# Designs tried in a protein design run: peptides against a protein of PDB entry 3ZN8. Part 15

Target 1, 125 residues: chain A of PDB entry 3ZN8
Amino acid sequence: LEEYDKIQKKMEDVMEGKGKLTLRDVYAQIIALRKMGPLSKVLQHIPGLGIMLPTPSEDQLKIGEEKIRRWLAALNSMTYKELENPNIIDKSRMRRIAEGSGLEVEEVRELLEWYNNMNRLLKMV

## One batch from the design tools (peptide; made by RFdiffusion4, then SolubleMPNN)

Design b1_p10_7_s1 (from b1_p10_7, 7 letters changed)
Fold by OpenDDE base, seed 5:
Structure b1_p10_7_s1 (fold): chain B 125 residues (1-125), chain A 10 residues (1-10)
Amino acid sequence: as target 1 above (125 residues)
Amino acid sequence: DKRFFEQLLL
């Protein structure tokens, strides 16, 4: 609960332009949610998600759970400096992260693109 | 919360 409240406050600060979302914040959030159970249970606890998203099929939930597992492997292969400042991740760092996580470089790129898009959206609010 | 998950799943 205390870790979750810290993550919420950090998200509020980012939306108010008082902070930056980092991959460390993303990691902490994914871990906090996984402590609540499988992705299927977590999604049921998100108010209004079931109103805006179609109920995911069991196969979509399995794909989503695997994607989260793969992104956690990438995040666990990052240095503290990379987690705090993902814009330092060049092609060499990206390859090292991919090799260390057993992922394709393209999957590490996709995580970084997602993070960049998220930060753009949070700045538009 | 909601916006984070919406963008994670899209």
Scores: peptide ipSAE 0.115, ipTM 0.694, DockQ to the pose 0.177
Fold by OpenDDE base, seed 1:
Structure b1_p10_7_s1 (fold): chain B 125 residues (1-125), chain A 10 residues (1-10)
Amino acid sequence: as target 1 above (125 residues)
Amino acid sequence: DKRFFEQLLL
């Protein structure tokens, strides 16, 4: 609960322009959610999500859980400097992260694009 | 929460 409240406060601070979302914040959020159980249980604990999203199929949940696992492998292969400032991740860093995580470079690029999109959305609110 | 999951699943 306390780790989750810290993550929520960090997201609020970013929305209010008092901070920036980092990949460290993303990592902390993914870990906090995984402590609640599999993605299916986590989704059930989010108020209003079950009203706005059709209940994902079991196959969609498996795909999402595998994607989260791969992203955690990528995040675990990043340096502290990369986690705090993802914009320094160039093609050489992406290749190193991919090799260190057993992922394709495109999967690392997808994580970074997702991060950039989320950070844009948080600044528009 | 909702926005993180929406962006993870999209």
Scores: peptide ipSAE 0.115, ipTM 0.700, DockQ to the pose 0.179
Fold by OpenDDE base, seed 4:
Structure b1_p10_7_s1 (fold): chain B 125 residues (1-125), chain A 10 residues (1-10)
Amino acid sequence: as target 1 above (125 residues)
Amino acid sequence: DKRFFEQLLL
C-alpha cells in the first residue's frame, strides 16, 4: 500500500507538471500491481473500469500477463541511467536490451513507444 | 489508477 501511494503521488505530480514519469516509475508500478495478484484481481481494484471496459476474457488476461512479464524482462535489462532517462535509449541500447531480455527489438520499441505516449498524455493534463 | 491501466492495455 505505501509503495502504491508513492506511485500514485508520483503520477499526480507528473500530471501537475511537478515531475517526469520515468521507466523506474513504470517498473515500480508494475511490481506494485503484481503484488495485488493476477491482472484479473488488479483490474477489480480499479473503480469504474468495469463500467467503461468490458471484462477481459481469460485469454486476454493471459496475453496481458505475458506482455507484462516481457516488459519486466526488458526493464530488468536496462541500466539505471536508461530507466531514469529513457530518451537516451538509441537503436544500439534497444538491441542490447532486447538481447539481454530475450525479446525482439520491436518489443523493446513498443515499450518505449508506450512510455512516450503515457508521458505525453500525463503532461497534457 | 484508471489512466495507468487504460494506457497499459492500449
Scores: peptide ipSAE 0.117, ipTM 0.696, DockQ to the pose 0.178
Fold by OpenDDE base, seed 3:
Structure b1_p10_7_s1 (fold): chain B 125 residues (1-125), chain A 10 residues (1-10)
Amino acid sequence: as target 1 above (125 residues)
Amino acid sequence: DKRFFEQLLL
């Protein structure tokens, strides 16, 4: 609960233009959610998600769990400096992260693109 | 919270 509240406050601060969302914040959020159980249980605890999103099929939940697992492998292969400042991740760093995580370079690129899109959207609110 | 999950699943 305390880790979750810290992450929510960090997201609110970033929405107010105070600070920046980092991949460390993303990592902490994923870990906090995984402590609540499988993705299916986590989704059940999100108020109003069941009204805005169709209940995901069992196969969609398995795909989501695998994507989270792969992204955690990438995040675990990053340095602290890369997690705090993802914009320093060049092609050489991205290849190293992919090799260290057992991922394709494109999957590491997808994670970084997702992060950049999230950090832009949070600043527009 | 909702936006994090929506964009993780997309």
Scores: peptide ipSAE 0.121, ipTM 0.706, DockQ to the pose 0.177

Design b1_p10_7_s2 (from b1_p10_7, 8 letters changed)
Fold by OpenDDE base, seed 2:
Structure b1_p10_7_s2 (fold): chain B 125 residues (1-125), chain A 10 residues (1-10)
Amino acid sequence: as target 1 above (125 residues)
Amino acid sequence: DEELQRALLL
């Protein structure tokens, strides 16, 4: 709960323009979501919420979990400077991260593109 | 050390 509140407050600070979203913030959010796995199942049992949230198929959950696992491998293969400032990740850094994580360079690129899109969206609010 | 962290990830 305390880790979740810190992440929410950081997201609020970014939305207010008082900070930037980093890949460290993304890592912390992914870890928090994985720790909340039992709580998300409790929310699916609330009558009326299950009609408004499409319950992902078990296969979609597995695909999503595997994608998150791959992104965690990439994040674990980044330097602290790369996590704090993802814009420094050039083609050479991207290749190193891919090799160190056992991923394709395109998968690391997809993570960075997702981050860039999220960071643009958060600056428009 | 960033170089040490790079070497541990290779």
Scores: peptide ipSAE 0.124, ipTM 0.696, DockQ to the pose 0.026
Fold by OpenDDE base, seed 1:
Order: C-alpha cells, then sequence, then structure tokens
Structure b1_p10_7_s2 (fold): chain B 125 residues (1-125), chain A 10 residues (1-10)
C-alpha cells in the first residue's frame, strides 16, 4: 500500500508539473501492480469502474503478463541514467538493451514509444 | 497494450 501511494503521489506531481515521469517510476508501478495481483480483480471491486471496463479474457491477461515480463527484462538491462532520463537512449543504447534483455530492438522501441506517449498524456491533464 | 496503459493511468 505505501509503495502504491508513493507512485500515485508521483503521478499527481507530474500532472501538476512538479515532477517528471521516468522509467524508474514505470518499473516501480509495474512491480506494485504485480504484488497487488491482476488489476482486473482490483478494479471489479471499485463501484462503477467494473461496469465500464470489459473483463479481460484469460488469453488477454496472459498476453499482457508476457508483455510486462519482456518490458521488465528491458528495464533491468538499462543503466540508472537511462531509467532516470530515457531521452538519452539512442540507437546504440537501444541495441545494447535489446541484446542484454534477449529482446528485438523493435520491442525496446515500443516500450520507449509507450513511455513517451504516457509522459505526453500526463502533461496534457 | 490498452490494459497496461489503463493500469498505469489508474
Amino acid sequence: as target 1 above (125 residues)
Amino acid sequence: DEELQRALLL
């Protein structure tokens, strides 16, 4: 619970322009969510949210879990400087991260694109 | 992808 509250406060600080979302924040959030179990099980207990979110199929949960596992491998292959400032990740760094994680370069690119999109959305709120 | 995006926004 305390780790989750710190992550929520960090997201609020980023939305208020008082902070920056990093890949370290993303890593911490993924780990916290995995400790809480499937978010679909948490969200179904929130009145009003369980009606608007389709319950993922068991196959969609497995695909999502595999994607998270692959992204955690990429994050574990990053330096502290890359986690804190993902904008320094050039083609050479991206290739090294892919090789170190056993992923394709495209999968590392997808993680970075997702991060950039998320960081843009949080600044528009 | 959409579930992970939703999980990180909630």
Scores: peptide ipSAE 0.165, ipTM 0.727, DockQ to the pose 0.487
Fold by OpenDDE base, seed 5:
Structure b1_p10_7_s2 (fold): chain B 125 residues (1-125), chain A 10 residues (1-10)
Amino acid sequence: as target 1 above (125 residues)
Amino acid sequence: DEELQRALLL
């Protein structure tokens, strides 16, 4: 609960333009979402919530879980400096992260592009 | 790994 509240406050600070979204914040969010996995299944049994969220097919859930697992492997292969300042990740750092995580360079690039797009959108609010 | 050492120092 305390970890979740810290993540929410950090997102509020970024939305207000007072903070910076980092890959450390992304890591913390992914871990929080995985801890909530059993609770999300309980919420699907609440009448009215299941109509508002199209339940992804079991195959879409597996694809999403695999993508999250791959992104966690990439994040675990980053240095603290890279997690705090993802803009320092050049082609050499990206290749090292890919090799250390057992991913293709393109998959690490996809994570960084997603982060860059998210950080741009949050700065426009 | 020299790349890992460079990544810690920079």
Scores: peptide ipSAE 0.120, ipTM 0.699, DockQ to the pose 0.025
Fold by OpenDDE base, seed 3:
Structure b1_p10_7_s2 (fold): chain B 125 residues (1-125), chain A 10 residues (1-10)
Amino acid sequence: as target 1 above (125 residues)
Amino acid sequence: DEELQRALLL
């Protein structure tokens, strides 16, 4: 719970323009969510989301969990500088991260694209 | 993928 509150506060600071979302923040969030249990259980505790989100099938939950595991492998293969400043990740770094994590370069690209989209959304609010 | 993205934004 304390880890989750720190992540929420960090997101608020980024939305206020007082900070930057980093891949370290993403890592911390993934770890916090995994400690809380399956994403379906976490989402069920959020008022109103259980009405707006279709309950994922058990197979969709497994696919999502595997995607998170792959992203954690990528994040664990990044340097501290890359986690704090993901925009330094060029094609060479991306390939190294992919090789070190046992992922396709495309999967590392997808994680970075997701991060960039999130960081844009947080700046638009 | 969208549900995972939503959960990682919460």
Scores: peptide ipSAE 0.168, ipTM 0.729, DockQ to the pose 0.496

Design b1_p10_7_s3 (from b1_p10_7, 7 letters changed)
Fold by OpenDDE base, seed 2:
Structure b1_p10_7_s3 (fold): chain B 125 residues (1-125), chain A 10 residues (1-10)
Amino acid sequence: as target 1 above (125 residues)
Amino acid sequence: DDEFERALLL
């Protein structure tokens, strides 16, 4: 819970222009969400939420979990400097990260593109 | 050193 509150506060600070979202923040968010996994299932049992949120199929949940696992492997293969400043990740760094994580270079590129898109969205709010 | 951090991840 304390880790989650720190991440929320950091997202608020980024939306206010007081900081930047980093891949370290993404990593921390993914870990926090995974730790909350049992609690997120409790939210699905709240009457009325299942009407507002299409419950992902079990197969969609498995696909999402696999994608998150692959992104965690990529993040675990990044240096501290890369996590703090993802914009330094060139083709050589991206290839190293892919090799170290057992991913395709395109999958590492997809993670970085997602991060870039997220940062653009947070700056528009 | 960023090169040292790279070598630890290889």
Scores: peptide ipSAE 0.222, ipTM 0.803, DockQ to the pose 0.025
Fold by OpenDDE base, seed 4:
Structure b1_p10_7_s3 (fold): chain B 125 residues (1-125), chain A 10 residues (1-10)
Amino acid sequence: as target 1 above (125 residues)
Amino acid sequence: DDEFERALLL
């Protein structure tokens, strides 16, 4: 619970323009959410998500859990500098991260694109 | 070394 509250406060600070979201923050969030249990329980704790998303099928939850596991492998293969400044991740770094995590380069690109989109959205609030 | 720093902080 304390780790979750720290992450929520960090997200609020970023939305208020008092900071930046990093991949380290994303890593901490994923770990905290996994400690809460299966993705089904996690989704129940996200305000407004139960109203905006149809209840995902059990198969969609499994796909989401596998995707999160793969993203954790990518994050575990990043350097501290890359986690703090994901914009330094070039094609060479992406390939190294993919090789180190057992992922395709496209999956690492998808994680970075998701991060970039999230960081843009948080800066527009 | 940023990998050493990572290993201490994660």
Scores: peptide ipSAE 0.208, ipTM 0.807, DockQ to the pose 0.035
Fold by OpenDDE base, seed 3:
Structure b1_p10_7_s3 (fold): chain B 125 residues (1-125), chain A 10 residues (1-10)
Amino acid sequence: as target 1 above (125 residues)
Amino acid sequence: DDEFERALLL
């Protein structure tokens, strides 16, 4: 709960234009969501929420879980400086992260692109 | 140093 409240406050600060979303914040969110795993499944069974949130198929959930696992491996292969400022990740750093995590360079690129899109979206709200 | 952190992850 305390970790979740810190994440919410950080998102509010970013929406107010105070600070930026980092890959450290993304890592903390993924870990918090994984700790809540059973509770997230319970929320999908709330009547009426499934009308506003398309319930992902079991196959989409498995694909999403594997993608999150691979992204966690990439994040665990990043330096503190890379996590705080992902814009410094050049081709050499991206290759190192891929090799250290057992990922393709394209998968590391996809994570960084997703981060950039999310950070842009949060600044427009 | 960022280079030291990089070497530790290799």
Scores: peptide ipSAE 0.219, ipTM 0.805, DockQ to the pose 0.025
Fold by OpenDDE base, seed 1:
Structure b1_p10_7_s3 (fold): chain B 125 residues (1-125), chain A 10 residues (1-10)
Amino acid sequence: as target 1 above (125 residues)
Amino acid sequence: DDEFERALLL
């Protein structure tokens, strides 16, 4: 709960323009969401929320879980400076991260593009 | 620092 409240406060600070979302913040969020795994299932059992949120099929949940595991492998293959400042990740760094994580370079690029899009959206709110 | 951390990941 304390870790989740810190992540939420960090997101609020970023939305207010008082900070920057980093890949370290993304890593912490993914870990918190994985620890909360039962809470996502509890929310799916709330009457009325299952009508507003298309319940992902069990196969879609497995695909999403595998994608998160692959992104965690990429994040674990980054330096502290790369996690704090993802914009320094050039083609050479991206290739190293891919090789160290057992991913394709395109999968590392997809993670970085997702991060860049998220950071743009948070600045527009 | 970054080069040292990079060498530890190689």
Scores: peptide ipSAE 0.225, ipTM 0.814, DockQ to the pose 0.025

Design b1_p10_7_s4 (from b1_p10_7, 6 letters changed)
Fold by OpenDDE base, seed 4:
Structure b1_p10_7_s4 (fold): chain B 125 residues (1-125), chain A 10 residues (1-10)
Amino acid sequence: as target 1 above (125 residues)
Amino acid sequence: DKLFEQWLLL
């Protein structure tokens, strides 16, 4: 709970333009969610929140869980400098991360593209 | 919470 609250506060600070989202923050959030497993499902059952979000099918949840597991493998293969400054990740670094994680370079690129899109959205708030 | 689910789905 305390780790989750620190991550949420950091996300609020980033949304307020007071911080920078890093891949370390992404990693910490993914880990916090996996620890909270049943609570994220309970939050989907809050009356009024579930009417506006399509509940993912069990198959979509399995696909999402596999994607998260693959992204965690990529993140675990990154250096601290890469996690803090993902913009330094070039083609050579992407290949090393892919090889070290057992992923395709395209999957590492997808993670970085997602991060870049998120970091752009967070700067517009 | 809802912001984070939206954040993973984007």
Scores: peptide ipSAE 0.171, ipTM 0.731, DockQ to the pose 0.176
Fold by OpenDDE base, seed 1:
Structure b1_p10_7_s4 (fold): chain B 125 residues (1-125), chain A 10 residues (1-10)
Amino acid sequence: as target 1 above (125 residues)
Amino acid sequence: DKLFEQWLLL
């Protein structure tokens, strides 16, 4: 709970323009979501919340979990400087991260593109 | 929470 509240407050600070979202924040949020996995399932069983939340198919959940696992491998292969400033990740760094994580270079590019898109959207709110 | 999971799926 306390780790989650820190992540939410940081996301609010980023949305208010008081901070920047980093890949370290993405990592922390992914870890928090994985820790809350049982709680997310409990919330889906609350009458009235289940109508607002399309339950992903079990296959979509498995695909999402595998994608998250791969992205965590990429994030674990990044340096602290890369996590704090993803814009420094050039083709050479991206290849090193891919090789170190056992991923394709395209999967690392997809993570970086997702991060960039998320930062653009957070600046529009 | 679910906003971030939805954003991971996009």
Scores: peptide ipSAE 0.179, ipTM 0.736, DockQ to the pose 0.177
Fold by OpenDDE base, seed 2:
Structure b1_p10_7_s4 (fold): chain B 125 residues (1-125), chain A 10 residues (1-10)
Amino acid sequence: as target 1 above (125 residues)
Amino acid sequence: DKLFEQWLLL
């Protein structure tokens, strides 16, 4: 609970323009969400919330979990400087991260593009 | 988590 509250507060601070979303924050959020796995299932059992949350098919959940696992492998292959400032990740760094994580360079690029899109959206709020 | 926090401090 305390780690989740720290991540939520940091996300709020970023949305308020008081902070910068980093790949470290993304990593911490993914780990927190994975630890909360039972609580997400409890929310699906609340009458009325299950109608507003399209329950992903079990296959969509598996695909999403595999994508998250691949992104975690990429994040674990980054340096502290790269996690704190993803904008320094050039083609050479992307290749090193891909090789270190067993991923394609395109998958590392997709993660960085997703991060850049998210960080742009958070600056528009 | 503690291992990742330690890795971030290195």
Scores: peptide ipSAE 0.114, ipTM 0.678, DockQ to the pose 0.037
Fold by OpenDDE base, seed 5:
Structure b1_p10_7_s4 (fold): chain B 125 residues (1-125), chain A 10 residues (1-10)
Amino acid sequence: as target 1 above (125 residues)
Amino acid sequence: DKLFEQWLLL
């Protein structure tokens, strides 16, 4: 609970333009979500909300879980400096991260592109 | 949370 509240407060600070979203923050959020289990399953048990949320198929949940597992492997293969400043990740760093995580370079690129897109959206709010 | 989960699944 206390780790979760710290992550939420930092996300609020980023949304207010007071902070920067880093890959460290992304890592912490993924870990918090995995500890709580699929929030979608919890929300499906709330009367009246289960009808309004597209229930991911069990296959979509498995695909999402595998993607999260791969992204965690990439994040665990990054240095602290790379997690705090992902913009320093050049082609050489990207290849090292891919090799260390057992991923294709393209999957590491996709994670970095997702992060860059997220930071662009947060600057428009 | 819910916004981050939505953006992670997109």
Scores: peptide ipSAE 0.180, ipTM 0.729, DockQ to the pose 0.173

Design b1_p10_8_s1 (from b1_p10_8, 7 letters changed)
Fold by OpenDDE base, seed 5:
Structure b1_p10_8_s1 (fold): chain B 125 residues (1-125), chain A 10 residues (1-10)
Amino acid sequence: as target 1 above (125 residues)
Amino acid sequence: PLLELLYSFL
């Protein structure tokens, strides 16, 4: 709980433009949320999700859980410097991360694109 | 908030 509250406060500071979201922050939050149980239980704890987003099917939850597991494998294959500053991840680093995680390079690219899109959204709020 | 955004991209 205390670790989760620290991550939420840091996220609020980032949304206010007082900080920068890193892949380390993403990793820490995913791990904190996974301590609550499977993705289905975690989604039930998000206020307003059932109002803002369609309720995912059981198959969509399984796909989402597999995607999170793959992204955690990629994150676990990154260096501390890459997690803190993902912008340093070039094609060579991306290939190394893919090989180390057992993923396709395209899956690592998708994670980095998601992170970049997330940072764009946080700057518009 | 992050997980809600995560779900929007999954």
Scores: peptide ipSAE 0.153, ipTM 0.704, DockQ to the pose 0.530
Fold by OpenDDE base, seed 1:
Structure b1_p10_8_s1 (fold): chain B 125 residues (1-125), chain A 10 residues (1-10)
Amino acid sequence: as target 1 above (125 residues)
Amino acid sequence: PLLELLYSFL
């Protein structure tokens, strides 16, 4: 709970333009959420989500849970410098991360694209 | 916030 509150406050600061979301922040949040249980249980703890989003099927939850595990494997294969500044991840680093995590390079690219899109959205709020 | 956005991209 206390770790989650620190992460939430940091995200609020980022949304207010007082900071930058890093992949370290993403990693810490995913880990905090995983401590709450499976993705289905995590989604149940988000107020209003069941009103704003269609209830995912059991198969969609399994796919999402697998995707989270794969992204965690990628994040665990990154260096501290890469987690703090993902923009340094070139093709060579991306290949190393993919090989170290047992992922395709395209899956590592997808994570980085997601992160970049996230940072763009947070700057528009 | 980040979870809702994570869900949107998963």
Scores: peptide ipSAE 0.153, ipTM 0.706, DockQ to the pose 0.542
Fold by OpenDDE base, seed 3:
Structure b1_p10_8_s1 (fold): chain B 125 residues (1-125), chain A 10 residues (1-10)
Amino acid sequence: as target 1 above (125 residues)
Amino acid sequence: PLLELLYSFL
């Protein structure tokens, strides 16, 4: 619980523009949330989500849980330096990460694209 | 907040 609260506070600080979101922060948050249970239980702890987003079906939750598992495999195959500064991940690094995680290079690219889009959104808030 | 964003992209 205390570790989760520290991660949440850091995410709030990043959302307020007081910090930079890294893939280490993403990883730490995913791990903290997985300790709370399946994605369904995690979503129940997000205030306002049920108002802003449709309630996911059981099949959507399964797809989401599998996508999180695949992204964790990619994150586990990254170096500390890559997690802290994902912008250094070139085509050679992406291929290594994909091979080490058992993913397609496209799936690693999708994670990085998501991260880049997230950081763009956080800079606009 | 990050989870809301994650969910939006899942």
Scores: peptide ipSAE 0.154, ipTM 0.703, DockQ to the pose 0.538
Fold by OpenDDE base, seed 2:
Formats: sequence, structure tokens, C-alpha cells
Structure b1_p10_8_s1 (fold): chain B 125 residues (1-125), chain A 10 residues (1-10)
Amino acid sequence: as target 1 above (125 residues)
Amino acid sequence: PLLELLYSFL
């Protein structure tokens, strides 16, 4: 609980433009959410989600859960420097991360693209 | 908040 609250507060600070979202922050939050249980249980703890998003099917939850596992594998294959500053991840680093995680390079690229899009959105708020 | 964003991009 306390670790989760610290991560939430840090995320709020980032949303307020007081910080930078890193892949370390993403990793820490995914791990904190995973301690609450499977994706289905975590989604039940988000107020207003059922108003903003359609209730996911069981198959959609399985797909989302698999995607989270793959992204965690990629994140676990990153160095501390890469997690803190994902912009240093070049083609060589991306290939190493893919090989170390058992992922396609394209899946690692997708995670990095998602992270970049997230940081763009956070700068617009 | 991050999970809502994750869901929006999955």
C-alpha cells in the first residue's frame, strides 16, 4: 500500500509537470498494480473506468495481461540507465533488450513508442 | 491513472 501510494503521488507530480515519467516509473507502477492481482481485479479498483471505457471481455483481459507480461520482460532486460533515460535506447540496445526478453525488436519498439506517446500526452496536460 | 493510459493504448 505505502509503495503504491508513493508511485501514485509521483505519477501525479509528473502529470502536474513537476517530474519526468521514466520507464522505471512505468515498471514500478506495473509491479505495484500486479501486487493487487490480475488485470481484471486492478481495473475494478479504478473509479470511473466503467464510465470511460467499455467493460473488457475475458479475451481482451487475457490479451492485455499477456501484453503486460511481455512489456515486463522487456523492462527487466533494460539497464538502470535505460530505464531512467529511455532516449538512449538505440537500435543496438533495442536488439539486446529483445534478445534478452525473448521478444521481437518490433515489440520493444512498440513499448518505446507507447512511452514516447505517454510523455507527449503528459506535457500537454 | 497509468493503468487507464495502459488500457487506452492496448
Scores: peptide ipSAE 0.156, ipTM 0.708, DockQ to the pose 0.488

Design b1_p10_8_s2 (from b1_p10_8, 7 letters changed)
Fold by OpenDDE base, seed 3:
Structure b1_p10_8_s2 (fold): chain B 125 residues (1-125), chain A 10 residues (1-10)
Amino acid sequence: as target 1 above (125 residues)
Amino acid sequence: TLLQLLYEFL
């Protein structure tokens, strides 16, 4: 409970916007965007998305919402140190996060792989 | 945006 309240309170301190993308930044942005409504409504607020990406079907939006829900469960099962420094997440931490979130270890690995790919892309810009 | 990146990888 107390660690969750600390994560929640620090979600209000959204993005120091300076430095390496963290999973805290990812989490905070997902929550901020979800306050706008369901994924369908949030996507409508992204300028140029309808020009750059195919309009998602209703089923694709449901799949996307479920994936976001699962990733939020994983993020909610991380320690603050792991959210700030995801590179410390070893196999033991991944298993704990998976068990705590009700996810497969592979799904936690997929989130971390996505995060690593995002940080690689951000270094190329 | 981060959400656009999410959409590309979901």
Scores: peptide ipSAE 0.103, ipTM 0.688, DockQ to the pose 0.494
Fold by OpenDDE base, seed 5:
Structure b1_p10_8_s2 (fold): chain B 125 residues (1-125), chain A 10 residues (1-10)
Amino acid sequence: as target 1 above (125 residues)
Amino acid sequence: TLLQLLYEFL
């Protein structure tokens, strides 16, 4: 709970334009959510998800759980400098991260594109 | 997707 509240507060500071979201913050959130249990239990704790998204099937939950493991593998293969400033991740760093995590370069690219899109949205609020 | 999940938490 306390780690989650610290992450939430840092995210509120980002939404207020007082902070910057990093991949370290994303990593910390994923780990905090994983401490709550399987993805199925985590989804039950998201306010409004049941209104915005159809209830996922068991197979969709398994796919989602595998995608979380892949994202954690990518994040674990990043350097501290890359986690704090993902904008330094060039094509060479992206290939190294993919190789170190056992992922396709495209999967690492998708994570970085998501992070960039999220930071754009947070700057418009 | 995981991206949608992370968007709703952020």
Scores: peptide ipSAE 0.116, ipTM 0.689, DockQ to the pose 0.215
Fold by OpenDDE base, seed 2:
Structure b1_p10_8_s2 (fold): chain B 125 residues (1-125), chain A 10 residues (1-10)
Amino acid sequence: as target 1 above (125 residues)
Amino acid sequence: TLLQLLYEFL
């Protein structure tokens, strides 16, 4: 609980423009959520999700869990400097991360594109 | 998508 609350507060500070969202912050949140249990249990703790999204099928939950696992593998293959400043990740770094995580370079690119889009949205708030 | 889930958590 306390570790999750600290991570959540840090994200609130980022949303308030008091911080910078990094991939380290993303990693820490995913890990905190994973400590609560499988994705199905995590989804039950999100207020309003059951109103906005149809209850995911067991197969959709499995697909979601597998995608989280892959992104965690990519994040675990990043250096501290890359996690703190993902903008330094060039094609050579993407290839290394992909090789180290057993992923396609395209899937590492998708994670980075998502992060960049998220940081753009946070700068508009 | 995982993207939507992560959007709801941030």
Scores: peptide ipSAE 0.115, ipTM 0.694, DockQ to the pose 0.215
Fold by OpenDDE base, seed 1:
Structure b1_p10_8_s2 (fold): chain B 125 residues (1-125), chain A 10 residues (1-10)
Amino acid sequence: as target 1 above (125 residues)
Amino acid sequence: TLLQLLYEFL
């Protein structure tokens, strides 16, 4: 609970101060969440989540945990400039990130699409 | 929250 509230407050402070979520902010949050344990434990610590969202199956939790691991590999293969401004990631950069992370280019594209969708939603809140 | 968005898109 207290660690989650600290992560939320830090996210709010970052969003208020920068007006935009970056992939560096995403990376920092994923790392903070992973310190709470497996995705299953993290989800159990979110008040009201079990009321708002269906309880994930064990297989869905494994898929989600593996996806987070793969996205962290991609984020670790990005330059600081790419993390701060993901919009500069062209096809050449995306391919380099994929090769450096052992991922398919499609998985790097999916991370970037997810990030863009997140930024759209966060502008509506 | 980021976690809700993470859960919706994973």
Scores: peptide ipSAE 0.109, ipTM 0.695, DockQ to the pose 0.506

